# Designs tried in a protein design run: peptides against a protein of PDB entry 2YKT. Part 214

Target 1, 231 residues: chain A of PDB entry 2YKT
Amino acid sequence: SRSEEMHRLTENVYKTIMEQFNPSLRNFIAMGKNYEKALAGVTYAAKGYFDALVKMGELASESQGSKELGDVLFQMAEVHRQIQNQLEEMLKSFHNELLTQLEQKVELDSRYLSAALKKYQTEQRSKGDALDKCQAELKKLRKKSQGSKNPQKYSDKELQYIDAISNKQGELENYVSDGYKTALTEERRRFCFLVEKQCAVAKNSAAYHSKGKELLAQKLPLWQQACADPS

## One batch from the design tools (peptide; made by RFdiffusion4, then SolubleMPNN)

Design b2_p27_5_s4 (from b2_p27_5, 11 letters changed)
Fold by OpenDDE base, seed 1:
Structure b2_p27_5_s4 (fold): chain B 231 residues (1-231), chain A 27 residues (1-27)
Amino acid sequence: as target 1 above (231 residues)
Amino acid sequence: SDPYADVDPETRLEPLKKELEEIKESL
């Protein structure tokens, strides 16, 4: 029936969230933590590199013929420090606004979805069983009426069961339809939350990239010229 | 409790859609 098909669709949405989405989200979080760790490793390695660059700048500043290039090397290291600060802000947001929040949601969601599905199934079954009972009683009543010498005795009860079946059928269809809409909304909320949090990360990443581009675009011509200009 | 109770797809996506259109127009 239409209600049975819609019921199966509803259950499949909940199952897809529980068995596909949430496990995939857990994996996404794990991959995010790995990515964060790798970026922290890059950050650390980059610091060592630019600290070594500062040392080269010190040597240039102490030299007889390359003193001005010392200032250039220091500026290069300072620009890196500023870019690094933006990266650290991005990483902080990545951790706090994406990973932590998704981890909290996914941890709570299994129990919630199981309860929501169970509640839906219980009520759907209750309405279905009540409908089936009325249909069965009508069938029994009709059989009794056909075998009776006074079939008119059962006419009022037959009408009552017909009305009850019609009402219960409508209630079941509405409940299952609403259940399907609810399930789809639950799925959509989860994707919306993921998209929203990923957008926040993307904004912070854009700020990092923009700052780096701006700083390097401003300074690079000056650094290039310093090699051409005699001291 | 619903872990996504504060997530309304309509209200949460509209700002993002607007930002996306602004980005597209700026490119």
Scores: peptide ipSAE 0.292, ipTM 0.722, DockQ to the pose 0.457
Fold by OpenDDE base, seed 4:
Structure b2_p27_5_s4 (fold): chain B 231 residues (1-231), chain A 27 residues (1-27)
Amino acid sequence: as target 1 above (231 residues)
Amino acid sequence: SDPYADVDPETRLEPLKKELEEIKESL
C-alpha cells in the first residue's frame, strides 16, 4: 500500500543516517585529524627551512658584496612567518569549528536516532494494528451477514466499520507522511551542519591563501629588483 | 537529546545561499 511504501522509505532514511552517514562522518573526522596533523607537520618543517634561510641572510650581511641581499633574505623569512601564523590560525579554526563540533554531534547521534526510529515504529505499528483490527471485524461481519436470513440487520454496523477503516487509514497515512518529512528533516539537519562548518573552514582557508598571495605579490618585485641592482 | 536540535535547515542555509550568490557574482 502507499502507507506501507512510505513507511519503508521512512525507515530507510533513518537507517541511511545511522548506517551510512554517521560512519562516513566518523571517517571524515578521522581524515580531518590526519590532514590537520600533516599541516602541522608542514608548519614545523617550514620553520626549519626558513630558519636556515635566515642563516643564509646572516652570511650575506657579513659579506662585502652581498649585504643588501641579506636584508632580502630576512624579508623572505619574515613573510613566511606571517604566512605560517595565518596557517596556524586556520588550523585552530579547523580543529575547533569543524572537527570538535562534528565529533560531538556524531557521538550523541546514534542513541538519539535509535530512539527516534523506535518511537516512530511503535506508533506506526499501533495505528496499523488498529486499522487491521477494524478490517478484520468488517470481514467477520460480512460473513455473518451472508449467512443470515436478515442481512439488513448488519447494514448499519457495516457502514460504521467502513467509516472507521477510512478514518484510521487516513490517520495512518498522515502519520507516516509526517514521519517521512521528519526523517528527511533529520537528514537535512546533519548535512546542513556539515556544510555550514565546512564553509567556516573554507573561509579561514581562503584568508590564509589570500594573505599569502598578498604578501608575496607585494614583496616579490622588490626581491627581484634587489638582484638586478648593482651593489 | 537531539544533537542537532539547534540546527534549522531553513534559517541556517539562507546565509550560505547568499554567500553562494556572492561567490557566483565574483566569478
Scores: peptide ipSAE 0.289, ipTM 0.722, DockQ to the pose 0.488
Fold by OpenDDE base, seed 5:
Structure b2_p27_5_s4 (fold): chain B 231 residues (1-231), chain A 27 residues (1-27)
Amino acid sequence: as target 1 above (231 residues)
Amino acid sequence: SDPYADVDPETRLEPLKKELEEIKESL
């Protein structure tokens, strides 16, 4: 029936969230944690490299013929420090605004969705059983009327059951339709939240990249000139 | 409790889609 098909569709939405979306989201969070760890590793390694660059700048500053190149090397290290600060802010936001929040939601969601689906199934079955009962009673009444010497005495009861069946069928169809709309909304909320959080990450990442680009665009020509100047 | 109770697609998703289209056009 139409209601049975809509019921199957509703259950399939909940199953898709529980069996496909949430497991995939857990994997996404795990991959995000791995990415964060790798970026932290890059940050640490970069610090060592630029600390060593500062040491080269110190040596240049102590030289008789390369003092100005010492200042250039210090500026290079300072620009790196400023870029690194932006990266650290981005990573902190990535952790706190994306990973932690998604992890909290996905952990709670399994229990919530299971309870929501079970509640829907219980109520759908209750309404279905009540409809089936009325249909069965009408069938019994019609059989009794056909075997009676006075069928007319059952006419009012027959009309009452017909009306009850019509009402219960409409109620079941409406309930299942609303259930399907609710399930689709639940799915859409989950994707919406993911997209919003990923947009926030993208904005923070853009800020990091922009800061780096701006600082390097300003300084790089000066550093290149210093390399071209005679000693 | 509903972990996504604070998320309303009708108020949040459509504006976000518009922003994404604007970003896409700027690329």
Scores: peptide ipSAE 0.287, ipTM 0.732, DockQ to the pose 0.546
Fold by OpenDDE base, seed 2:
Structure b2_p27_5_s4 (fold): chain B 231 residues (1-231), chain A 27 residues (1-27)
Amino acid sequence: as target 1 above (231 residues)
Amino acid sequence: SDPYADVDPETRLEPLKKELEEIKESL
């Protein structure tokens, strides 16, 4: 029936969230944590490299003929420090605004969805069973009427069961329809939250990249000039 | 409790749609 098909669709939505979305989201979080760790590793490794560059700048500053290049090397290291600070800010946001929040939601969601699905199934079954009971009673009444010398005795009761069946069928269809809409909304909320949080990460990432580009674009011509025109 | 109870797709997606259109226009 239409209601049975829609019921299966509703259950499938909940099943898809529970068995596909949430496991995939857990994997996404895990991959995010791995990415965060790798970026932190880059920051650490970069610090060592630019600390070594500072040492080269110190040597230049102590030299007789390359003193001005010492300042250039220090500026290079400082610009890098600023870029790394922006990366750290981005990573902090990535952790706090995406990973942590998703982790909190996904952990709670399994229990919630299981309960929601069970509630829906219980109520759907209750309405279905009530309908089936009325249909069975009507069938019994009709059999009794056919065997009776006075079928008219059962006419009013037959009409009552027909009306009850119609009403219960309508109620079941409406309940399942609303259940399906609810399930789709639940799915949409989950994707919406993910998209929203990923947009925040994207904005922070864009800010990091923009700042890096700006700082390097500002200083690079000066550094190039210092190499070409020793003062 | 619903962990996504604070998420309204209809209200939250509209700002993002608007921002996306603004970005597209700026390109």
Scores: peptide ipSAE 0.288, ipTM 0.716, DockQ to the pose 0.479

Design b2_p27_6_s1 (from b2_p27_6, 10 letters changed)
Fold by OpenDDE base, seed 1:
Structure b2_p27_6_s1 (fold): chain B 231 residues (1-231), chain A 27 residues (1-27)
Amino acid sequence: as target 1 above (231 residues)
Amino acid sequence: MKRLEELRKEFAEAAGLSEEEYEILFS
């Protein structure tokens, strides 16, 4: 029946969230943590590189003929420091605003969804059973009426069961329909949350890239000219 | 028919979630 099919669809939505989405989300979080760690590693490695560059700048500053190039090298390192600071801010946001929040949610969501599905199933079954019972009672009543010498005495009761069945069918259909909508909404909300948080990450990433681009665009021409200009 | 938020709270209660945990899920 339509109700049965919709019921199956509803259950499948919840099951998909629990069995596919949430595990995938856990993996996503794990991959995010790995990515964060790798970026932190890049940061550390970069620091070593630019610290070494600073050392070269110091040597230049101590030279007689290359002193001005020392300042250039220091500027290069400083720009890197600023870019790196922006990256670190991005990473903190990535961790705190995305990973941590997702981790907290996914941990709780399994229990929530399980309970939600169970409650839905219980209520759906209850309504279904009540409907079946009324249908069965009507059938029994009809059999009794058929075998009776006075069948008209059952007519009012028959009508009552017919009405009850109709009402219960409607209630069941509505309940399942609402359940399906609810399930879809629950699914959509989770995807939307992921999208929204990823948008925040994207904004922070954009800020990082923009800052780097701006700083380098400002200084690079100066650095490129440094060797051409006499001291 | 119950509002979505009411249903969510009911489900959360059925799951044994605290109010804080509910807020975490639906923040």
Scores: peptide ipSAE 0.471, ipTM 0.916, DockQ to the pose 0.804; fails the geometry check
Fold by OpenDDE base, seed 2:
Structure b2_p27_6_s1 (fold): chain B 231 residues (1-231), chain A 27 residues (1-27)
Amino acid sequence: as target 1 above (231 residues)
Amino acid sequence: MKRLEELRKEFAEAAGLSEEEYEILFS
């Protein structure tokens, strides 16, 4: 029946969220944590490299013939520090605005969806059983009427069951239809949340890249001229 | 017809979620 098909569709939406979306989201979070760790590792490794560059700058500054190049090397290291600071801000956002929030939600959502599906199933079954009962009673009544010497005495009761069946059928169809719409809305909300949080991360990432580009664009011409300029 | 928010509250209650947990889930 239409209601049975719609019921199956509704259950499938909840099952898809529980069995496909949420596990995939947990994996996404795990991969995000790995990515964050790797980027933190890059930051640490880069610090070592540019600290070593500072050492080279110190040596240049002590030189009688290369003193100004010491300042250039220091500037290179400083620009890197600023870029890394921007990266750290991006990573903070990545962690706090995306990963942490998704992690909190996905754990709670497992409990929520299980209860939601169970409650929906229980109510759907209750309405279905009530309908089936009325249909069965009507069938019994009709059988009794056919064997009766006075079928007219059952006519009013038959009409009552017909009306009850019609009403219960309508209620079941509406309930399942609404359930399906609700389930789809719940699914969409979860994807939408992911998109919105990823957009926030993307904005912060763009800021990191922009800042780096800006700083390097400002200083690189000066650094390129350093060896050509007379001391 | 129950509103979506009403259904969410009912399901959350059935799940044993606190008000704080509900807000986390649906923020």
Scores: peptide ipSAE 0.475, ipTM 0.918, DockQ to the pose 0.817
Fold by OpenDDE base, seed 5:
Structure b2_p27_6_s1 (fold): chain B 231 residues (1-231), chain A 27 residues (1-27)
Amino acid sequence: as target 1 above (231 residues)
Amino acid sequence: MKRLEELRKEFAEAAGLSEEEYEILFS
């Protein structure tokens, strides 16, 4: 029946979120944590490299013929520091606004969706059973009327059951239809949340890359000419 | 929307979620 088909579709939406989306989201969070750790590792390694560059700048500053190159090396390290500060801010946002929030939601969502599906199934079955019972009673009444010497006695009751069946059928169809719309809305909300959070990550990432590009573009010509103009 | 919110609260209650947990889930 139409209601049975829509019921199956509704259940499949909930099952898809529970069995496909949420496990995939957990994996996404895990990969995000791995990515965060790797970026933190890069930041730490880069600090060591540019700290060593500062040391080279100190040596240049102590020389008689390369003093101005010391300032260049210090500027290179300073630009790196500013770029890394932007990266650290991006990573904090990535952790606090994306990973933590997704982790909290996915943990709670398993319980929520299980209860939601169960409640929907229970109510759907209850309405279906009530409809089946009414149909069975009408069938019994019709059999009784056929065997009666006064069939007209049962005509009013037959009409009442027909009306009740029609109403219960409509209620069941509406309930299942609303359930399906609810399930689709719940699915879409979860994807939308992911998209919105990824947009925030993208904005933060763009700011980091833009700042780095601007700083390097400003200084690189100066650095490239430093050796061409001996003191 | 009101009907959807009511259903969400009913499902959350059935799941044993606190008000805080509900707000986290639907923030």
Scores: peptide ipSAE 0.467, ipTM 0.911, DockQ to the pose 0.982
Fold by OpenDDE base, seed 3:
Formats: C-alpha cells, structure tokens, sequence
Structure b2_p27_6_s1 (fold): chain B 231 residues (1-231), chain A 27 residues (1-27)
C-alpha cells in the first residue's frame, strides 16, 4: 500500500542517518583530528627550521661583508613567526568550531535517532493496528448481518465502521507522510550543519592564506635584491 | 499536526536527553 511504502521510506531515512551518516561523520571527525595533528607537527618542525635560520642570520651579522644579509634572514624568520601565529589561530578555530561541536552532536544523535525511530514505529504500528481491528470488526459485522433474518438491524453500525475505517486510514496516511517529511528534515539539518561548519573552516583558512600572502608579497622583493647590492 | 520542535522534544525525552544535551544537538 501507499502508506506501507511511505513507512518503509521513512524508516530508511532514519536508518541511513544512523548507519551511514553518523559513522561517516565519526570518521570525518577522526580524519580532522589527524589533519590537525599533522598541521601541529608542521608548526613544530617549522619552528626548528626558522630558529636555525636565525642562527645563520646571526653569523651573517658578525661578518664583515654580509651584515645586511643578516637582517634579511631575521626578517624571513619574523615573517614566518607571524604566519605561524595565524595558522595557530586557524587551528584553534578548526578544533573548537568544527571538531568539538561535531563530536558532541554525533554522540548524542545516536541515542536521539534511535528513540525517534522507535517512537515513530510504535505510533505507526498503533495506528495500523487500530485500523486493522476496525476492519476486522466490520468484517465480523457483515458476516453476522448476512446470517441474520433482520440485516437492517446492523446497517447503522456498518456505516459507523466504514466511516471509522476511512478516518483511521486518513490519519495513518497523514501520520506516515508527516513522519517522512520530518525524517527528511532531520537528515537535511545534519548536512546543513556540516556545510555551515565547513564554511567557517574555509573562512579561517582564507584568512590564514591571505595574511601569509600579504606578508610575503611585501617583503619578498626586498629579499630578492639583497645579494645584488653588496655593502 | 505536531510542530517539529515539539516532536523533537518528545523524541529527546524518549531518548533520555537532558535539556542541555538537547540544546547541544539542535544548536
């Protein structure tokens, strides 16, 4: 029946969220944590590299013919420090605004969706059972009427059952239809949340890249000419 | 027809979620 098909579709939406979306989201969070860790590793490694660059700058500053190159090397390290600070801010946002929030939601959502599905199933079944019972009673009444010497005695009651069946059928169909719409809304909300949080990540990432580009664009021409102008 | 928010609260209650947990889930 139409209602049965719609019921199956509704259940499948909830099952898809629980069995496909949420596990995939957990994996996404895990991959995000790995990515964060790797970027933190880059940060640490870069610090060592540019600290060593500063040491080279110190040596240049002590030389007779390369003093100005010392300043260049120091500037390179300083620009890196500023870029690194921006990266750290981005990583904090990545952790706090994306990973933590997703992790909190996904753990709660398993319980929520299980309960939601069960409640929907229980109510759907209850309405279905009530309909079936009414149909069965009508069938019994009709059998009784056919065997009776006075069938007209049951005519009013038959009409009442017919009306009740029609109403219950309509209620069941509406309930299942609303259930399906609700399930789809729940699914969409979860995807939308992911999109919105990823947009925040993108904005933060853009800020990081822009800051780095600006700093390097400002200084790079000066650094490139340093060797052509010996002191 | 129950409002979506009312339905969500009913499901959350059935799941045993606190008000805080509900707000986290639907923030």
Amino acid sequence: as target 1 above (231 residues)
Amino acid sequence: MKRLEELRKEFAEAAGLSEEEYEILFS
Scores: peptide ipSAE 0.470, ipTM 0.916, DockQ to the pose 0.820

Design b2_p27_6_s2 (from b2_p27_6, 11 letters changed)
Fold by OpenDDE base, seed 2:
Structure b2_p27_6_s2 (fold): chain B 231 residues (1-231), chain A 27 residues (1-27)
Amino acid sequence: as target 1 above (231 residues)
Amino acid sequence: SSALEKKRREWAKAAGLSEEEYKTLFS
């Protein structure tokens, strides 16, 4: 029946969220944590490299003929420090605004969706059973009427069952329909949340890249000229 | 919708979620 099909669709939406979306989201979070760790590792490794560059700058500053190049090398290291600070800021937002929030939600959502689905199923079944019972009673009544010497005795009761069946059928259909719409809304909300949080990450990432580009663009011409213009 | 919110709260309660947990889930 239409209601049965829609019921199956509704259950499938919830099952998809529970069995596909949420596990995939957990994996996404795990991959995000891995990515975060790797980027933190890059930051750490870069620090070592640019600390070594500073050492080279110190040596230049101590030289008789290359003092100004010492300043250049220091500037290079400083710009990198600023870039890394931007990266750290981005990572902080990545962690706090995306990963943590998703992690909190996904765990709660498992419990929530399980309860939601069970409640829906219980109510749907209850309505279905009530309908079936009414149909069965009508059938029994009709059988009794056919064997009766006075079938008219049962006419009013038959009409009552017919009306009850119609009403219960309509109620069941409406309930399942609303259930399906609700399920789809719940699904969409979860995807939307992911998109929105990823947009925030993208914005922060863009800021990091922009800042880095800006800093380097500002200084690079000066650094490139340093060797061509001995003092 | 108000109807959806009502359902969500009912289901959250059935799941044993606190108000804070509910807010976290639906923030």
Scores: peptide ipSAE 0.495, ipTM 0.925, DockQ to the pose 0.949
Fold by OpenDDE base, seed 5:
Structure b2_p27_6_s2 (fold): chain B 231 residues (1-231), chain A 27 residues (1-27)
Amino acid sequence: as target 1 above (231 residues)
Amino acid sequence: SSALEKKRREWAKAAGLSEEEYKTLFS
């Protein structure tokens, strides 16, 4: 029936969220944590490299013929420090605003969706059973009427059951239809949340890249010319 | 919708979620 088909569709939406989306989201979070760890590793390694660059700048500053190159090397390290600060802010946001929130939600959602699906199934079945019962009673009544010497005595009851069946059928169809719309809304909300959070990450990443580009664009021409006129 | 919110709260209660957990889930 139409209601049965729509019921199956509704269940499939919930099952897709529980069995496909949420596990994939958990994997996404895990991959995000790995990515964060790798970026933290890059940060640490970069610090060592640029600390060593500062040491080279100190040596240049101590020389008689390369003092100005010491300042250039210090500027290079300082620009890196500023870029690194932007990266650290991006990573904090990535952790606190994306990963932590997704992790909290996905854990709670497993319990929530299980209960939601169960409640929907229970109520759908209850309405279906009530409809089936009324249909069965009408069938019994019609059999009694056919075997009776006075069929007219059952006419009012027959009409009552017909009306009850019609009402219960409509109620079941409406309930299942609303259930399907609700399920689709629940699914869409989860995708939308992911998109919105990823947009925030993208904005933070853009800020990091822009800061780096601006700082380097300002200083790089100066650094490139530093060796053209020796002292 | 108000109807959806009502359903969500009912399901959350059935799942044993606190009010704070519900807010976290639907923030």
Scores: peptide ipSAE 0.493, ipTM 0.926, DockQ to the pose 0.952
Fold by OpenDDE base, seed 1:
Structure b2_p27_6_s2 (fold): chain B 231 residues (1-231), chain A 27 residues (1-27)
Amino acid sequence: as target 1 above (231 residues)
Amino acid sequence: SSALEKKRREWAKAAGLSEEEYKTLFS
């Protein structure tokens, strides 16, 4: 029936969230943590590299013929520091606004969705059973009427059952339809949350990339000419 | 919708979620 099909669709939405989306989200979080760790590793390694560059700059500054190149090397390290600060902000956002929040939600969501599905199933079954019962009673009544010498005795009751069945059918259909819409809304909300959090990450990432591009674009020409300039 | 919010709260309660947990889930 239409209601049965819609019911199956509704259950499938909840099951998809619980059995596909949430496990995938947990994996996504895990991969995110790995990514964060790798970026932290890059950050640390880069710091060591540019600290070593500063040391080279110090040596240049102490030299008799390469003092100006010391300043260039210091500038290179400073630009890196500024870029690194932007990266750190991006990583903080990535951790705090995306990973942490998703991790908190995904654990709660399993319990929530289980309860939601169970409640829907219980109520759907209750309405379905009530309808089935009414249909069964009508069938019994009709059988009695067919065997009766006075079928008119059952006419009013038959009409009452027909009306009740119609009403219960409508209620069931409406309930299942609403349930499906609710389930889809629940699903969409989860995807929307992910999109919104990724947008925040993207915004901070854009700031990081823009700052780096700007700083390097500004300084690189100066650094490139440094060896050609007189001491 | 307000109706959906009411349902969500009911389901959350049925799941044994606290108010804080509910807020966390739907923040």
Scores: peptide ipSAE 0.493, ipTM 0.924, DockQ to the pose 0.935
Fold by OpenDDE base, seed 3:
Structure b2_p27_6_s2 (fold): chain B 231 residues (1-231), chain A 27 residues (1-27)
Amino acid sequence: as target 1 above (231 residues)
Amino acid sequence: SSALEKKRREWAKAAGLSEEEYKTLFS
């Protein structure tokens, strides 16, 4: 029936969230944590490299003929430091605004959706059973009427059951329809939340990349000319 | 939306969520 098909669709939405979306989201969070850790590792390794560059700058500053190149090397290291600071800020936002919030929600959502689905199923079944009962009673009444010498005796009661069946059928259809709309809304909300949080991360990432590009664009011409300038 | 909010609160209660947990879930 129409109501049965829509009921199956409704259950499938909840099951998809619980069995596909939420596990995938947990994996997404785990992969995000790994990515964060790797980027932190890059930052640490880069510090060692640019600290070594600073040492080369110190040696240049101690020379009689290359003192100005020491300043250039120091500037290179400083620009790196500023870029890394922006990266750390981005990672902080990535952790706090995306990963932590998703992790908190996914655990709560599992419990929430289980309860929601169970309530929907219980109410749907209750309405279905009530409808089936009325249909069965009408069928029994019709059998009695057919075997009776006075069928007119049952006419009013038959009309009452017909009306009850119609009303219960309509109620069931409306309930299942509303249930389906609700389920789709719940699913969409979860995807929207993910998109919105990822947008925030993207904004922070854009700021990091922009700052780095600006700093390098400003200084690189100066650095490229340093060896051509006489002492 | 009000009807949906009512349902959400009922389901959250059935799931044993606190008010703070509900706010966290639907923030």
Scores: peptide ipSAE 0.491, ipTM 0.924, DockQ to the pose 0.944

